# Ledger of designs, part 14: peptides against a protein of PDB entry 4AID

Target 1, 242 residues: chain A of PDB entry 4AID
Amino acid sequence: FDIKRKTIEWGGKTLVLETGRIARQADGAVLATMGETVVLATAVFAKSQKPGQDFFPLTVNYQEKTFAAGKIPGGFFKREGRPSEKETLVSRLIDRPIRPLFVKGFKNEVQVVVTVLQHDLENDPDILGMVAASAALCLSGAPFMGPIGAARVGWVDGAYVLNPTLDEMKESKMDLVVAGTADAVMMVESEIQELSEEIVLGGVNFAHQQMQAVIDAIIDLAEHAAKEPFAFEPEDTDAIKA

## One batch from the design tools (peptide; made by RFdiffusion4, then SolubleMPNN)

Design b2_p30_2_s3
Fold by OpenDDE base, seed 4:
Structure b2_p30_2_s3 (fold): chain B 242 residues (1-242), chain A 30 residues (1-30)
Amino acid sequence: as target 1 above (242 residues)
Amino acid sequence: MVKWYLAKPSQELIDKLAREVEEKVRELAK
């Protein structure tokens, strides 16, 4: 097995991105760990477009498997079948920032699956899932102009907190999730208690600054483990600035 | 061939997304 691993310190925690051990049949596969929370992201893309395909067929599925459900807060024994509200929400949270980054005109099927393998009850798998999905896509060779980073920002005792624990979030006046590229913020979602625009904007900027280390880590992993880029010619060459 | 993970989206897309984020932030702060 050719296992590649990148480890960084991020918000006082160790983030590990690993490829080459699990799901080798996927185009890209990343095992991401923060604390004792572990997620597996896989990316698979079709090598041709289906006849008559008129839209970009991206599917993102975030899954908290029943074996992990015993440790998931509020995770009752999920019936096999329908995604929970959380799984649906997180799937959308991952989808939103990645969808615009596919090269225009690419209409091959893309499937991203994020599976929670372990939950430590401190580190939420959603942010980790976003990071892992980004990394898996970058490793896949798909025409994805990533990576994205992601961060959660809390506001606790008048300060920003990067990726607050579930316990710290109880004291937080902000649950701000930010995703972006190195150069730009792509997505913001938040639940905010009465905070000024200045504090919220500061939180977005803080998140974007803090995710740079993650973006760099994904690039470094990709430089060592990415598959050859899929040969795709965009319809509009002006859309790809090298 | 450019590595896709080193490719950059168009400035137009970036500007569009930046505006959407700014609007969202203004909505959240109200």
Scores: peptide ipSAE 0.480, ipTM 0.881, DockQ to the pose 0.918
Fold by OpenDDE base, seed 5:
Parts: C-alpha cells; structure tokens; sequence
Structure b2_p30_2_s3 (fold): chain B 242 residues (1-242), chain A 30 residues (1-30)
C-alpha cells in the first residue's frame, strides 16, 4: 500500500490527511482526522460526458453512519434511507464552494461522498468533511481548480475561535462557516447573535487566513499522491490560469 | 499537462463570488 499522509497543527488540533489505505477504487480518496473525529471522502468522475448532457452533474453526499449515531448528537432519530436535516445541510455546504471551481464546459458526472466514520463529540465533522472532499477532488485528477479550505469561526469572550468545540459553541455568539481557495473566499454561512458587520467580516478574514495551512497541506498531499490530471480542454482557455 | 489543483479560476468568477460573499455578510449582520 502506498500510503501518503500529511499532518499539520491547525487551531491547536492535529489535522491528518491520508490517502492510499482505503477506497482505492475511487479516483480520489482521503481519510481525514481531527481529534478523534474521522471522515472518509471519495471522489469519482466519469471519463466521458453523457450524450446530450447540458448541465454539470455534480452530486455531493455527506453521510453520518448509524454506528457513529450513538455518539452523534441527534443521531438516534436517523431513519434508514433518508438524509437527516444535518446531512442535507452539510452536503450543500460542501457542494457550494466546490461546484464553481470545476473547469467550465466539464460536464462529466462527478460524485463526492463524505462519510463520517467516527465522531469525538468535540470536533464537528462538517468542516473536516469539507477539507476531505477538497483533498479527494485534488487527488482524483478531475478538472477541479481547488483546493478549497474551510473553517468554522466562533466569537467567544470577545475573540475569534478557530473551529470551536461543540462545548465552546454553546458560549459562542457566532457560528461562521467559511470556505475558500488560497486567493478568494467562496462561501460564507453564519448564525449570528447580535454582532456587528465588522466582527462578522473580521471573522471571514480570520477564517480565510487560518485555512491557508489546510490548503497548503492539500497541495502538498496532491504533489505526492494525485493521479495524472484528466486531459480536458476547456471551451474558454482564458478561464484557466495555470 | 496542467495540474488542476494548481489551476486558478478566472478573475471574473472570483469577483462574482466575492460580491456574493459581501452581500451575504451584509445580510447576516442585519
């Protein structure tokens, strides 16, 4: 097994990105760990476009497996076969920043699956899932102009907190999720309790700065483990600055 | 062959997304 691993310290926690151990049949597969929360992201893409395909067929599925449900808050009510509200929301949260980063004109089917394998009840798997999905796509060779990073920002005792624990979030006046590339913020979602625009904007900037280490880690992993890039010629060559 | 993970989106796309983010931030702060 050719296992490649990148480990970084991120917000006072160890982030591990690993490939080559599991799901090797996928185009890209990343096992991501933060604390004792573990997610598997897989990326698979079709090598040809379906005849008559008029839209980009990207599917993103975030799943929290039932064996982890005994440890996942609210997991006891998961009906088999339908995504929970959380799973639906997180799937969208992952989809939104990655969708626009595919090369224009690429209309091959792409499937991203993020599976929560373990939850430590401290580190939410959503941010980890975003990071893992980004890494899996970068490893796949798909024409994805990633990586994206992601971060959650809290506001606790008048300070920004990177990836607050579930307990810290109880005291947080902000739940700000940010995703972006090295150069740009791509997505912001937040729940805010009576905070100024200045604090929120500062949180976005803080998140974008803090996610650079993750972006760099994904690039480093990709330099050592990515598949050959899929040969795709964009319709508009001006859209790709390589 | 271009490494896609080193490729960058168009400035037009970046600018569009930046505007959308700014609008979202303004909405969240109301």
Amino acid sequence: as target 1 above (242 residues)
Amino acid sequence: MVKWYLAKPSQELIDKLAREVEEKVRELAK
Scores: peptide ipSAE 0.487, ipTM 0.881, DockQ to the pose 0.903
Fold by OpenDDE base, seed 1:
Structure b2_p30_2_s3 (fold): chain B 242 residues (1-242), chain A 30 residues (1-30)
Amino acid sequence: as target 1 above (242 residues)
Amino acid sequence: MVKWYLAKPSQELIDKLAREVEEKVRELAK
C-alpha cells in the first residue's frame, strides 16, 4: 500500500492526514486524526456531465457512525436513516466553503462523504471533517481550487483559543467556525455571547492565520499523493491564475 | 495541466465572499 501521511502540530494537538490505506476506490480519500478523534473523508466525482445538467451537483454528507456516537454523552442512538441535526449542520458547514471553489462550468456530479470513525470527547469532528473533506478533494484530481482550511475559535478568559476542547467550550463566550483558502476567508459561523465586533473580527483573523498550517499540510500531501488533475477547460480563463 | 489545488479562484469571487463574511461578522456582533 502506498500510504502517504502528513503530520503537523496544530493548536497544541497533533493533526495527522493520511491517504492510501482506506477507500482506494474513491477519487480522493483521507483519514484525518486529531487527538483520538478520527474521520474518513471520501471524494468521488463523475468523469462526465449528465445530459441536461444545468447546475453543479455537489452532495456533502457528514455522518457519525453509531459506534462513534455511542461514546458521545447525550449522543442519541441515531436511528439508521435520517441525519441528525448535528450531521445536517456539519454537512452544510463543509458544503458552504467548498462549493464556490469548483471551477466555473464544472457540472459533473461530486459526492463528499465524511464519516466519524472515532470521537475522543475532547476534539469535535466537525473541524476535522472540514479539513479532511478539503484534503480528499485536493487528492481527487477534481477541478477544486482548494484547499480550504478550517478552525474553531473560542474566547476564554479574554483570549482566543484555537479549536477549544468540548470542556473549554463550556467556558467560552464564542463558538466561531471559520473556513478559508490561503488568501481569503470564505465562511464564518458563530454563536457569540455579548462580544464586540473587534473581538469577533480578531477571531476571524486569528482563525485564518492558524489555518495556514493546515492548508500547507494539505498542499504538501497533495504534491505527494494527488491523482492527475481532471482535464477540464474552464469557461472563464481569467478565473484561474496559475 | 494545472494542479487544481494550486489554482486560485477569481478575484471577483474572493471579493464577493469577503463582503459576505464582513456582513456576517457585523450581524454576529449586534
Scores: peptide ipSAE 0.485, ipTM 0.883, DockQ to the pose 0.904
Fold by OpenDDE base, seed 2:
Structure b2_p30_2_s3 (fold): chain B 242 residues (1-242), chain A 30 residues (1-30)
Amino acid sequence: as target 1 above (242 residues)
Amino acid sequence: MVKWYLAKPSQELIDKLAREVEEKVRELAK
């Protein structure tokens, strides 16, 4: 096995991005760990466009494995074969920031699958899943102009908290999820309890600053483990700044 | 051959996304 691994300290926790151990049949595969929460992201893309394909066929599927469900809060109600509300929401959360970053005119089928393998009951796998999906796409060679980073921001005792634990979130007045590139914020989702615009904007900026270390870690991993870039000529060359 | 993970989206796309984020933040702060 040619295993490549990047480890960083992120918000007082160890983030590990690993490739080469499992899911080697995918174009990109990343095992991501934060605390004891573990996710596997896989990216697969078709090497040709289907005849008559007129839209970009991206599918993102976030799923929590049944063996982990005994530890996952709310996991007791998984009906076999249908995504839970959480799985549907997180799939959309991952889809939204990555979809615009594919090169214009690319209409090959892309499938991203994020699977929760382990949950520590402290670190939510949604943020980790976003990071892992970004990394898997960057490793795949697909024409994806990533990486994206992601962060959750809490507001606890008058301070910003990066990726609060589930227990810290009970005391948080803010649940702010931010995704972006190195240069720009792309997505904000939030549940806010009567906070000022200044605090919310400060939270977005804090998230964007804190995700830079993750973006850099994905780039470093890609420099060592990415597949050759898929040869694709964009319809609009002005849309790509190298 | 361009490494895609080093490529950047167009400024037009960035500006569009920035506006959407700003609008959303304003909606959340009301």
Scores: peptide ipSAE 0.487, ipTM 0.885, DockQ to the pose 0.879

Design b2_p30_3_s3
Fold by OpenDDE base, seed 2:
Structure b2_p30_3_s3 (fold): chain B 242 residues (1-242), chain A 30 residues (1-30)
Amino acid sequence: as target 1 above (242 residues)
Amino acid sequence: MVKWYKAKPPEELIKKLEEEVKKKVKELAK
């Protein structure tokens, strides 16, 4: 096995991005670990466009495996075959920041699957899933102008907290999820309890600063493990800067 | 051939997304 791994310290926790062990049949596959929460992201893309394809066919599926479901809060009611509300929401959360980063005119089918393999009951797999999906796409060679980073920000005892634990979130006045590139914030979702615009904006900036280490880690992994870039000519070449 | 993970999205797209984020932040703080 040609296993490549990147490890960083991130918000006082160890983030591990690994490729080469699992799902080798995918175009990109990343096993991501934070604490003892583990997700597998796979990216697969068609090498040709279907005849008559007029839209970009991106599918993002976040799923929690049944063997992990016994430890996942709220996992008790999974009817086999239908995504839970959480799985649907997290799938959209991952889709939103990655969709606009595909090269304009690319209409080949792309499937991203994020699977929760383990949950430690401290680290929510949604942020880890966003990071893993970004990494898997960067490794795949698809015309994805990533990576994106992601972070959750809490507000606990008058301070920002990066990726608060589920227990710390009970005391947090903010649940702010941010995704972005190295240069720009692309997506913000938040539940806020009576916080000033200044605190919220500070939280977005804090998230964007803290996700740089993750973006750099994905780039480093891609430099060692990415497939050759898929040969694609954008509709507007002037729009892409290297 | 450009490595896609080193490519930058179009400036117009980035501007649009930043404006949407700014609008969202302002909506959340009301």
Scores: peptide ipSAE 0.485, ipTM 0.888, DockQ to the pose 0.876
Fold by OpenDDE base, seed 3:
Structure b2_p30_3_s3 (fold): chain B 242 residues (1-242), chain A 30 residues (1-30)
Amino acid sequence: as target 1 above (242 residues)
Amino acid sequence: MVKWYKAKPPEELIKKLEEEVKKKVKELAK
């Protein structure tokens, strides 16, 4: 197999992005590892639009497999079929920043699936899933104007913490998830306990700075492993700068 | 041929999303 891998140090942890081993039938597939948490992201897109398609049919599914669920805090052996509340929330968390980055007028079906394969009980798969989904889309050749980076920021003992562990999050006064491109913050989700606007804005800026290394890693991986870009002309060509 | 992962989204879209983020941050800090 022609395996391509990018490894970086990120927040004191090793982030690995790998392609070419698993899910080769997908348009893009990335195995992402942080610590001992492992996710597989796959991206598949239709090469034509369905007759009568009037909206962009993007589906994002985050899934915690039963074999991983036995290690996931609050993960019960779920029967196959209905997503949990967590799976639904994380699917939306991944969907929100990627949806607006598809080229205007592209209405081919796109399916992104993120599967948790392993959980280390320290590193939450949600951030890793966002990164992996972004990478898989960049590798696919779909008209996705990514990559997206993502980061979680905590506020522990008067300092910002990048991607706090599940145990550090218990002591954190902030759960701030940020997603963005190299140039801009695209999404913020947060649970905040009575913090100043200055601290929250500082957290957003901290996240955006820290995700640049991840964005660069995805670009580097794509330069070595991306499929040829899908030939698509946007409805408004003047709006897209390459 | 444009590599999509090197393409930049429209500036108007970025500006709109940044304004929404700024608004959300202000709402969360209250």
Scores: peptide ipSAE 0.479, ipTM 0.887, DockQ to the pose 0.863
Fold by OpenDDE base, seed 1:
Structure b2_p30_3_s3 (fold): chain B 242 residues (1-242), chain A 30 residues (1-30)
Amino acid sequence: as target 1 above (242 residues)
Amino acid sequence: MVKWYKAKPPEELIKKLEEEVKKKVKELAK
């Protein structure tokens, strides 16, 4: 096995991105760990476009498997065969920032699957899932102009907190999820309790700053483990800077 | 061939998304 691993310290926690051990049949596969929360992201893309395909067929599926669900808060509410509310929301959370980053005119089928393998009851797998999906796409060779980073920001005792634990979030006045590239913020979702625009904007900027280390880690992993880029000519080559 | 993970999105796309984010931030702070 050609196992490649990148490890960084991120928000006082160890983030590990690993490829080459699991799901080697996928175009890209990343095992991501933060604390004792573990997710597997896989990216698969078709090497040709279906006849008559008029839209970009991207599917993102976030799943928390039953074996992990025994430790996941509220995991007992999961009915087999239907995504939970959380699974649906997180699938959308991952989809939103990655969808616009595919090269214009690329209409081959792309499937991203994020599976929660382990949950430590402290680190939410959603942010980790976003990071893992980004990494898997970058490793796949698909015409994805990533990576994206992601971060959750809390507001606790008048300060920003990067990726607050589930317990720290109980005291947080903000649940701000941010995704972006190295250069730009792409997506913001939040639940906020009576905070100023200045504090929220500061939280977005804080998230964007803090995700740079993750973006760099994905790039470093891709430099060592990415498949050859899929040969695709964009409709507008002048719009893409290498 | 350009490595896609080093390719930059079109500036017009980035500008649009940044404007959407800015709008969203203003909506969240109300």
Scores: peptide ipSAE 0.485, ipTM 0.889, DockQ to the pose 0.891
Fold by OpenDDE base, seed 4:
Structure b2_p30_3_s3 (fold): chain B 242 residues (1-242), chain A 30 residues (1-30)
Amino acid sequence: as target 1 above (242 residues)
Amino acid sequence: MVKWYKAKPPEELIKKLEEEVKKKVKELAK
């Protein structure tokens, strides 16, 4: 197996991005680990557009499988079938920042699946899932103008905390999820308790700064493991600035 | 052919997204 791995220190934790061992049948596949939380992201895209396809058919599916349920906070033995509220929410969190980054006019089917394989009860797999999905898309060769990074920011004792643990989040006045490219913030979701615009904006900037290391790590992994880029010509040539 | 993960989104798209984020931040802080 040609296994490629990138390891970085991120927020006082080790982030590992690995490809080549699992799900080799996918266009891109990344095993991402932070602490003992482990997710598998896969990206698959059709090599042709379906006849009559009029919209971009992107599907993002985040899944917390039953085998991990005994280790997921509030995770009960879920019957296979309907996504939980959390699974639906995280699927949207992953979808939002990636959808705009596909080249305009690309209408081939794209499926991103993020599966939680292990949960350590400290590191939430949502941020890790966002990172893994971004990496899997970059490795796939799909016309995705990523990578995106992602970060969660807490506000604990008057300071920003990068990717707070589940226990630290109980003391946090902010649950700020940020996603973006190297150059721009693309998505912000937050639950906040009586915080100023200045603190929230500072949190967004902090997140964007801290995700640069992740973006760089994905690029480095892609340089070594990405498939050949899918040959696609945008409808508007101005849509791709090299 | 540029590798897609090295391609940059259109500036207009980036500007739009940044404006949406700024709006969202203002909405959250209210």
Scores: peptide ipSAE 0.482, ipTM 0.891, DockQ to the pose 0.904

